# Peptides against a protein of PDB entry 3QIS, part 14

Target 1, 334 residues: chain A of PDB entry 3QIS
Amino acid sequence: PSLELSRREFVFENVKFRQLQKEKFQISNNGQVPCHFSFIPKLNDSQYCKPWLRAEPFEGYLEPNETVDISLDVYVSKDSVTILNSGEDKIEDILVLHLDRGKDYFLTISGNYLPSCFGTSLEALCRMKRPIREVPVTKLIDLEEDSFLEKEKSLLQMVPLDEGASERPLQVPKEIWLLVDHLFKYACHQEDLFQTPGMQEELQQIIDCLDTSIPETIPGSNHSVAEALLIFLEALPEPVICYELYQRCLDSAYDPRICRQVISQLPRCHRNVFRYLMAFLRELLKFSEYNSVNANMIATLFTSLLLRPPPNLMARQTPSDRQRAIQFLLGFLL

## One batch from the design tools (peptide; made by RFdiffusion4, then SolubleMPNN)

Design b1_p8_8_s1 (from b1_p8_8, 3 letters changed)
Fold by OpenDDE base, seed 4:
Order: C-alpha cells, then sequence, then structure tokens
Structure b1_p8_8_s1 (fold): chain B 334 residues (1-334), chain A 8 residues (1-8)
C-alpha cells in the first residue's frame, strides 16, 4: 500500500488558550490495493499526539484512488495551558501516520504559543504588575520557578518574605481583581448570574483583554465575565485552596472555626484570593432577590473550582467528600 | 463597601 500526502509540515502560529486552530491536508491512496491508515503513538508515547492536538479522522480505510481530508485541530484547554505557559511543553509534535502493511509517514507540527494569565499560578500572577503578554517568556519561566520555591518556603514557615525586594507582590492577581470588580459593579443585579453561560466570542475577548491589557472595563456581558472568572479558577495549576490543605478542609467542614484556621495556613496570595472571592460572593448573595443566586448553588459551583482534590485523589472523590467540600465553603458564604 | 482597593 502507498499514500500520497498533500502536506507534511504544519505551522500553528499564535496559538492561544481556548482558541481552536485547524489545518487540513489530504491523503490519497495512489496504490493498487485498499489501505488502512491510523495515527499511532511513537515508541515512548501512550497517545498518537499531545493533549492539545487532534487528528480527525485519526484512522480509516482508503480504496484505490480514494482521497480523504484530515483535520489537524490545535486546542489548548485547561489541561494543557499550564505546561504551555511555563514552556514545559511547546507547539511541537511529530505525528506518525501508519499504513497497515506499509510505511510510516511523519507529519511535523510546529508553531508558537502565546502565554495566558489563565493557567498561570497565583504566585506568578501576583508578581506580574503588567499584562502577561508584556512579560518576556524567559522571565515567565523564572517567575514560575521562583513561585514554586516561595510556595515551598511559605509552607515550610522558613523565611519571612524579605520586604527589601524592590517589587512587592500584588495582594491578589490583577486579573482576578478586574473580573471580580467588574462583577461587583455591574453584575450584582444580573438575573441568573453564574447560571447562564457566556458567549464564546466574548470569552475569547475577555481572555485576550486580560492577557494584553489592564482595561478600565472588561468587554462582554455579565454572564461572559462571570464565566471567565470560573474558567480562570478552573485553569489554575493549583486551586485557590492548595492541594496540601484539601483533606484538612474536608475534615473541618462542619467546624467553621477550624475551617478559618485551615484557610489561615494558605500561602499569602491564595489566602488573599480566597478571602477576596468569599467577600465578593457574600456581597452577591445579598442581591439574591435580583440575581437568583443562593448560597448552595454558589457553594456547589465554586467548591469544584476552589477545593479540588489532589490529582492522585481525583478518581476517588466520593459523594461524601464532595458534600464535605461544599459544607466547608458554605461556612464562608453564610 | 467591598473595596479591596487594587493598589497597582
Amino acid sequence: as target 1 above (334 residues)
Amino acid sequence: DFVLQYEP
């Protein structure tokens, strides 16, 4: 069997968080026999492609002289954004198009990723006084490494932050402040807030706005701004409540006093963000007659974002654990 | 007033 490929090199320029890009190519059976094609993993890989890449179709049959279009789809989700922001991963891959009883065809994927404040750590964002797109990529790497080291030092209670470093970190990320301040000013009376989806185009505009500027006003509907906050919290590499405190939050869920003590042990940025969000959500709940928002709905929604199980426990979260997590958050909303 | 003043 033999295939002809219309293209073997693909470049995805300016890949962004949640922005789908598509490239297409044709494969043609120029042989005399039917052929089965499939994308196959490389020797050390479990998957035929990286998590941000997909081929469609990824397998199929071609009769002699048949041609099929294959779409290569690049989409950076919450599951890939962090590793791309840090430069741990890149918009580079090699796809192996296998032909049954034939040869392998190699496809080269390349491109560039544009960093996002979405999927960036709270620690790094508290150091970013400018939009992330104004920060050199080399400095982003240093900020993530330093953020990891400071988190570890903070957990170890070792070194007071040397107040002598010329740039004091922000109390909360500017991106969270911008989102929450907008919602507080404009969305408190919004019916079905956090219950109605935003518009995908508006969400992309909000993300691009936060990545590139410090706006006076966030673009889009209140629903889109609200969903952007949820997406932001979901995309965090570490949730607002650090993984190390997850079990203690569950264990304390019915004691509001112990819950407050657990939160006091969060790293400074995480603790500030948590308190900021809880104060906003309590304010939003005063307008429940207008916005249809209640404490149980908010606790249920935000618990999955703020109090995520550690990756090793994700598959084992019980309904009881989820209820304890909700109860933990309710103690800050009521 | 929920004024976390963002001091930039």
Scores: peptide ipSAE 0.030, ipTM 0.744, DockQ to the pose 0.510
Fold by OpenDDE base, seed 5:
Structure b1_p8_8_s1 (fold): chain B 334 residues (1-334), chain A 8 residues (1-8)
Amino acid sequence: as target 1 above (334 residues)
Amino acid sequence: DFVLQYEP
């Protein structure tokens, strides 16, 4: 079997979080026999491509002189955003298009990623006084490494290193403050807040705005700003309640005194963000007659975002564990 | 009024 490929090199410029890019090419059977094609893993890989890349179709049959269009889709989800923000991974891959009993054809994928405050750690964001797109990538790496080391020291109850002349970290990320301040000012009376989805174009504008500027006003509807807050919390590499405290939150869910003690053990930035969000949500609940928001709805929605099971326990989460997690948050909303 | 004044 033999194929002709219209293109073998693909460049994806200015790849952003949650922004789909597509490149297309054709494959043609220029042989005299039917062929089966498939994208195959390289020798050391479990998948034929990186998590942010997809081929469609990824396999198929071609009759002699048949042609098929293949789409290469680049999409950075919450699962890939953190490793791309740190520069640990890049928009580079090699795809192997295999023919059954034939040759391998190599496709080169390249491009550049634009960092986002979405998928960046709370610790790193508390050290960023400027928008992430103004921060040199080298400094982003240093900020993530320093943030990891400070988190570990905080968990170990080690004395905070001397307040050397390094600028004091923010109490909460500016991005969270901007989102919550907007919602507090403009969305308390918004009907169906956190129940109506935002507009995808407005969500992209909000993400780009937070990545590139410190706006006086966030663009888009109150629903889009509310959904952007949910997306931000979902995209965090570690949830607002650190994975190490997950089981203790479930075990304490019916004792409000123990729940407050567990939260007091969070790293400073995580504890500040948690208290800030709970204070905002309690204020929002005072306007329930206008916004149709209730404590059970809010607790159910924010539980999956703030109190995520560790990756190793995710497949084992029971309905009882979910109910305990909801009860834990209810103790801070009521 | 829960004003976390973010003074930058």
Scores: peptide ipSAE 0.031, ipTM 0.744, DockQ to the pose 0.457
Fold by OpenDDE base, seed 3:
Order: sequence, then structure tokens, then C-alpha cells
Structure b1_p8_8_s1 (fold): chain B 334 residues (1-334), chain A 8 residues (1-8)
Amino acid sequence: as target 1 above (334 residues)
Amino acid sequence: DFVLQYEP
């Protein structure tokens, strides 16, 4: 069996969070026998490609002189954004197109990723006074390392924050402040807020705006700004309530005093963001007559974002654990 | 008071 490929090198320039890019190529059976093709994992890989890449179709059958179009789709989701922001992963891969009883054909994937404030840690964002696209990639790495070390120091209760670090971190990320301040100013009377989806084009404009500027006003509808806040919280590498406190939140869910003590043990940036969001959501609930927002809906929605189970417990989350998690947030909304 | 003024 033999294949002819129209292209073997693919370049994906300026890859962004949630922006789909597609490249196509053709394969043709230039042999005299039918053949089956498949993309196969490299040695020691579990998957034929990186999580941000897909081939469609990834396998198929070709008669002699038959041709098929293959799409290579690059899409950075919440599951890939953090590792691309840190530079731990890159827009580089090698695909192995295997021909049954035939040869391997190698495809080279390359390109560049543009960092996003979405999928960046709260600790790193509190150190960024400028838009993330203005920050050199080398400095992003340093900010993530410093953020990790400060989180560890804060958890260990060891060293007082040495007052000598030249730039005080922000109390909350500017990006989350911009989103929440906009919603507070313009969306408190918005009917079906957090219940109506935003527009995909507007969401992309909001993300690009927050990554590249400090706007006076966020573009798009109130629904798109509200959904952008949800996407931001979902994309956080560590949820606003750190994984280490998850079980303690569930255990305290019916004791409002213990709940407040648990929140007081969060890292400074996480604690500030939590208090900020809870204050906003309590204000939003005062306008329930206009916005159709109620405490149970908000608690249910934000619990999945703010109080995520640790990866080791995700498969074991009971309906009781979910109800306790909702009850924990209700104690801050009411 | 939603006085979470972001001090820039």
C-alpha cells in the first residue's frame, strides 16, 4: 500500500484561547490495493496528538485512486490553556499517519501561542499590572514560579511577606475586577443574567480586550460579559477555593462560622477574589425582581466554578457532596 | 456597599 499526501507541514500562527484554527490536506491511495490509514501514538504517548489538536477523520479506508480530505483542528480549551500560557507546552507536534502493512508518514505541526489571562493563576495575575500580552514570556515564567513559592510560603505560615519586594501585588486580578465592575454597573437589571448565553464573537472580543488592554468599558452584551466571567473562573488552573480546602468546605457547609474560618485560610489573592465575588453576587441578588437571579441558581452555578473537587476526587463526587458544596456557597449569598 | 474599589 502507498499514500500520496498533498501537504506534510502545517503552521498555526497566533493561536489563541477558544479560537478554532483549521488546516486541510488530502491523502490519496496511489497504490494498486485498498488501504486502511490511522493516526497512531508515538512511542510512549497515549494519544496520537496533543490535547489542543485533532485530526478529522483520524482513521479510514481508501480504495485504489480514492482521495480523502483530512482536517487538522487546533483548539485551545480550558484543559490546554494553562500549560500553553506557562510555556510548558507549545504549538508543536508530530503526527504519525500509519498505513496498515505499509509505511508511516510524518506530519509536522508548528506555530505560536499567544498567552491569555484566562487559564493564568490568580497569584500571577495579581502581580501583572499590565495586560498579559505586554508581559515578556520569560517574565511570565518567573511570575508563575514566584507565585508558586509564595503560595507554598503562605500555606506553611513560615515567612511573613517580606515587605521589601518592590511591587505590591494587586488585591484582585485587574481582569476579574473589570468584568465584575462592568456587571455591577450595567447588568444588575439585566433579565436572565447568567441564564442566557453570550455571543461567541463577543466572547472572543472580550477575551482579546482583557489580554491586550485595560479598557474603560468591556465590549459586548451583558450576557457575553457575564459568560466571560464564568469562562474565566472555569479556566483557572486552581479554583478560587483552593483544592486543599475542598473537603473542609464540605465538612463546614452547615456551620456559617466554620465556613468563614475556612475562607480566612485561603491564600490572600484567592480570599480577596472569593470575598469580591460573594459581595457582587449578594448585590446582584437585591435586583432579583429585574434580573430573575435567585440564590439557589447562583449557588448551583458558581459552586461548580469556585469549589471544584480535587482531580483525585472528581470521579467519587456524590450527590451529597455536591449539595454540601452548594450549601457552603449559600451561606455567603444569604 | 459594593465598595470593592479596585485600587489601580
Scores: peptide ipSAE 0.033, ipTM 0.746, DockQ to the pose 0.557
Fold by OpenDDE base, seed 1:
Structure b1_p8_8_s1 (fold): chain B 334 residues (1-334), chain A 8 residues (1-8)
Amino acid sequence: as target 1 above (334 residues)
Amino acid sequence: DFVLQYEP
């Protein structure tokens, strides 16, 4: 069996969070026998490609002189955004197109990723006074490392940060402030807020706006700005309530005093963001007659974003754990 | 009024 490939090198320029890119190529059976093709894992890989890449179709049959179009789809989800923002991963891969009883054909995937404030840690964002696209990638790495070390120091209750030399971190990320301030000013009376989906094009404009600028006003509908806040919270590598406190939140769910003590143990930026969001959501609940928002809906929605199960629990919640998690958040909304 | 004064 033999294949001819129309292209073997693919370049995905300016890959962004949640922006689908597609490149197509043809494979042709230039042999005299039917053949089965498949994309196969490299040696020691479990998958034929990285999580941000997909081939469609990834397998198939070709008769002699038959041709098929294959789409290579690049999509950075919340699952890949953090490692691409840090430069731990890159828009580079090698695909192995295997021909049954035939040869392997190698495809080279390359490109560049544009960092996003989505999928960046709260600690790093509190140190970024400028848009993330203005920050050199080398400095992003340093900011994430410094952020990790400060989180650890905060958890260890070690000595107060030397007040001396570096500019004080922001109390909350500017991106969270921009989103929440917009919603507070313009969306408190918005019917079906957090219940109506945003527009995908507007969501991309909001993401690009937050990554590249400090706008006076966020573009798009109130629904798109509201959904952008949800996407931001979902994409955080460490949720607003750190994984280390997850079980303690569940255990304290019915004692509002213990719940407040648990929140007081969060890293400074996480604690500030949590308090800021709870203050905003309590304000939004005063407009329930206009926005159709209630405490149970908000608690149910935001609990999945703010209080995620740790990865070691396989992101699984029992119905009891979910109910406790909702009850924990309700104690801050009422 | 929860004015988180974002001091710029």
Scores: peptide ipSAE 0.032, ipTM 0.748, DockQ to the pose 0.455

Design b1_p8_8_s2 (from b1_p8_8 with N4L H5Q)
Fold by OpenDDE base, seed 4:
Structure b1_p8_8_s2 (fold): chain B 334 residues (1-334), chain A 8 residues (1-8)
Amino acid sequence: as target 1 above (334 residues)
Amino acid sequence: EFVLQYEP
C-alpha cells in the first residue's frame, strides 16, 4: 500500500490560549490495494500527538484512488497553557501516519505560541506590572523560576524578601483586579451572574485584552467577564489555595477559626487573591435579590476552582471531600 | 463599601 500526502509540513503561527487553529491536508491512496491508515505514537510516547494537537480523522480506510481530508486542530486548553507559557513545551510535534503493511509518513508540526496571563502562576503575575505580551519570553522563564523559588522559600519560612533592589510585587495580579473590579462595578445587579455562560467571541476578546493591555474597561457582557474570571482561576497552574494546604482545608472545614489559620499560611500572593475574591463574593451575595446568586451556589462553583485536589489525589476525590471543600469555602462567604 | 483599593 502507498499514500500520497498533499502536505507534510504545517505551521501554526500565533497560537493563543483557547483559540482553535485548523490546517487541512489530503491523503490519497495511489496504490492498487485498500489501505488502513492511523496516526501512531512515537516509540516513547503514549499518544500520537501532544495534548494541544488533534488529527481528525486519526484513522481510516482508503480504497484505491480514494482521498480523505485530515484536519490538524491546534487548541491550547487549560491543560496545555501552563507548559506553553513557561516554554517547557512548544508548538512543535512530529506525527507518524502509519500505513498498515506499508511505510510511515512523517508530518512536521511547527509554529509559535503567544503567552497568556491565563495559565501563568499568581507569583509570576504579581511580578508583571505590564501585560504579559510586553514581557520578553526569556524574562517569563526567569519569573517562573523565581516564583517557584519564592514559593519554596515562603513554605520553608526562610529569609524575608530583601525589600531593597527589586520592584515590589503587586498585592494581587492586575488581571484578577481588572476582572473583579469590573464585576464589582457593573455586575452586582446582573441576573444569573456566574450561571449564564459568556460568549466565546467575547471571552477571546477579554483574554486578548488582558494579555496585551491594561484596559480602563473590560470588553464584553458581565456574563463573559464573570466566565473569564472562572477560566482564569481554572487555568492557574497552582490553585489559589496551594495544593500543600488542600488536606488541611478539608480537615478544618467545620472550624471557621482553623480555616482562617490555614489561609494565613498561604504564600502572600495566594493569600491576597483568596481574601480579595472572598471579599468580592461576600459583596456580590448582598445583591442576591438581583443577581440570583446564593452562598451555596458560589461555594460549589468556586471550590472546584480555588481548592483543587493535588494531581495525585484528583482521581480519588470522594463526595465527602468535595462537601468538606465546599464547607471550607462557605465559612468565608457567610 | 467594598474597597477595591488594590491599585495595580
Scores: peptide ipSAE 0.032, ipTM 0.750, DockQ to the pose 0.507
Fold by OpenDDE base, seed 5:
Structure b1_p8_8_s2 (fold): chain B 334 residues (1-334), chain A 8 residues (1-8)
Amino acid sequence: as target 1 above (334 residues)
Amino acid sequence: EFVLQYEP
């Protein structure tokens, strides 16, 4: 069997978080026999491509002189955004198109990624006084490494923050402040807040705005700004409540005094963000007659974002664990 | 009033 490919090199310029890009090519059976094609893993890979890439179709049959269009889809989700922001991964891959009893055809994928404040750590964002797109990639790596080391030192209670030589970190990320300040000013009376989805185009504008500027006003509807806050919290590499405290939050869920003690053990930036969000949500609940928001809805929604199970426990989460997690947050909303 | 005043 043999194939002819219309293209073998693909370039994806200016790849962004949650923005789908597509490139297409054709494969033709120029042989005399039917062939089966498939994308196959390289040696030592579990998948035929990186998590941010997909081929459609990824397999199929071609009769002699048949042609099929294949789409290469690049999409950076919450699962790939953090490693792309740090430069640990890049928009580069090699796909192997295999023919049964035939040859391998190599496709080269290349491009560039534009960093986002979405999927960046709370620790790194507290050190960023400028939009992430103004920060050199080398400095982003240094900020993430320094953030990890400071988090570890804070958890070990070993080193007082040396107040002296480095610019003091922000109390909360400017991106969270911008989102919450907008919602507090403009969305307290918004009917169906956090219940109505935002517009995908407005969500992209909000992400681009936060990545490139410090706006006086966030673009888009209150629903889009509210959903952007949810997306931001979901995309965090570590949830606002650190994974190390997850089980202790569940165990304390019915004792409000122990719950407050657990939160006091969070790293400074995580603790500040948690208290800031809980204060905002308690203010929002005062307007329940206007915005149709109640404590049970808010606790249910934010629990999956703020109090995520560690990756090793995610498959083992019980309905009882979910109810304990909701009860933990309710103790801060009531 | 909870003044969410963050001056950066």
Scores: peptide ipSAE 0.033, ipTM 0.747, DockQ to the pose 0.510
Fold by OpenDDE base, seed 1:
Structure b1_p8_8_s2 (fold): chain B 334 residues (1-334), chain A 8 residues (1-8)
Amino acid sequence: as target 1 above (334 residues)
Amino acid sequence: EFVLQYEP
């Protein structure tokens, strides 16, 4: 069996968070026998491609002289955004198109990723006074490393931050401030806020706006700005309530005094963001007659974002754990 | 008024 491929090299330029890109190619059975094709893992890989890449179809049968169009889809989700922002991963892969009883055909995937404030740590963002696209990639790596070291120092109760020569970190990321300030100014009276989905085009514009500028006004509907805040919180590599405190939040869920003590143990940026969000949400709840927002809805929605189970516990989350997590958050909304 | 004064 043999195939002819219309193309073997694919370049995905300017890949962005949540922006689908597609490249297509044709495969043709130029042999005299039917063949089965499949994309197969390389020798050391569990998957035929990286998590941000997909082939469709990834397998099939071709009769002699039959042709199939294959789509290569690049999509950076919340699951790949952090490793691409740090440069730990890149828009590079090799696909192996296997023919049963035939040859392997190699496809080269390449391109570039444009960093996003979405999927960047709160610690790193608190050090970024400029849009992330203005920050050199080398400096993003340094900011993440420094952020990790400061998080560790904070957790270890080590010596107060040397008050010295480095510009003081922001109290909260500017991106969170921009989103929340917009919602506070313009969305408090918005009917069905956090209940109506945003528009995908507006979400992309908001992401691009936050990545490239410090706007006076965020583009898009209040629903799109509200959803962008949810996406931002979901995409955080470490949730606003750090994984290390997850179980303590559940254990304290019915004692509001202990809940406040647990929050006081968060890293400075996480603690500030949590307090900021809770204050915004309490303000939003005053307009419930206009925005249809209630404490139970908000607690249910934001608990999944702010108080995520650690990856090792995700598969074990009980309905009781979820109820405790909601109860924990309710103690800050009421 | 929750003035988070973001001093720039």
Scores: peptide ipSAE 0.033, ipTM 0.746, DockQ to the pose 0.439
Fold by OpenDDE base, seed 3:
Structure b1_p8_8_s2 (fold): chain B 334 residues (1-334), chain A 8 residues (1-8)
Amino acid sequence: as target 1 above (334 residues)
Amino acid sequence: EFVLQYEP
């Protein structure tokens, strides 16, 4: 069996969070026998491609002189954004198109990723006084390393924050402040807030705006700004309530005093973000007659974002654990 | 500096 490929090199320039890019190529059976093709894993890989890449179709059958179009889709989700922001992963891959009883054909994927404030740690964002696209990639790596070391020091209770480090971190990320301040000013009377989805085009504009600027006003509808806040919280590499405190939140869910004590043990940036969000959501609940928002809806929605089970416990979350998690958050909304 | 408008 033999294949002809119209292209073997693919370049995805300026890949962004949640922005789909597509490249197409053709494969043709130029042999005299039918053939089956498939994308196969490289040696030691579990999958034929990286999580941000997909081939469609990834397998198929070709009669002699048959041609099929294959789409290579690049999409950075919440599951890939953090490793691309850190530079741990890159827009580079090699696909192996295998022909049964035939040859392997190698496809080269290359390109560049543009960092986002979405999928960046709260610790790193508190150190970023400028938009992330103004920060050199080398400095992003330093900020992530510094953020990890400060989190470890904070958990170990060992060293007072050395007052001599030249720039004090922000109390909360500017991106969260911008989103919440906008919602507070303009969305408190918005009917069906957090219940109506935003527009995908507006969400992309909001993401690009937060990545590249410090706007006076966020573009888009109140629904798009509200959904952008949810996407931001979902994309965090570590949830606002750190994984280490998850079980303690569940155990304390019916004791408001212990709940407050658990929150006091969060890293400074996480604790500030949590308190800021809870203050905003309590204010939003005062306008329930206008915005149709209630405490149970908000607690259910935000619990999945703020109080995620650790990866090792995700498969074991009981309905009781979910109810305790909701009850924990309700104690800060009521 | 971004100020928390909401007292925690």
Scores: peptide ipSAE 0.032, ipTM 0.744, DockQ to the pose 0.203

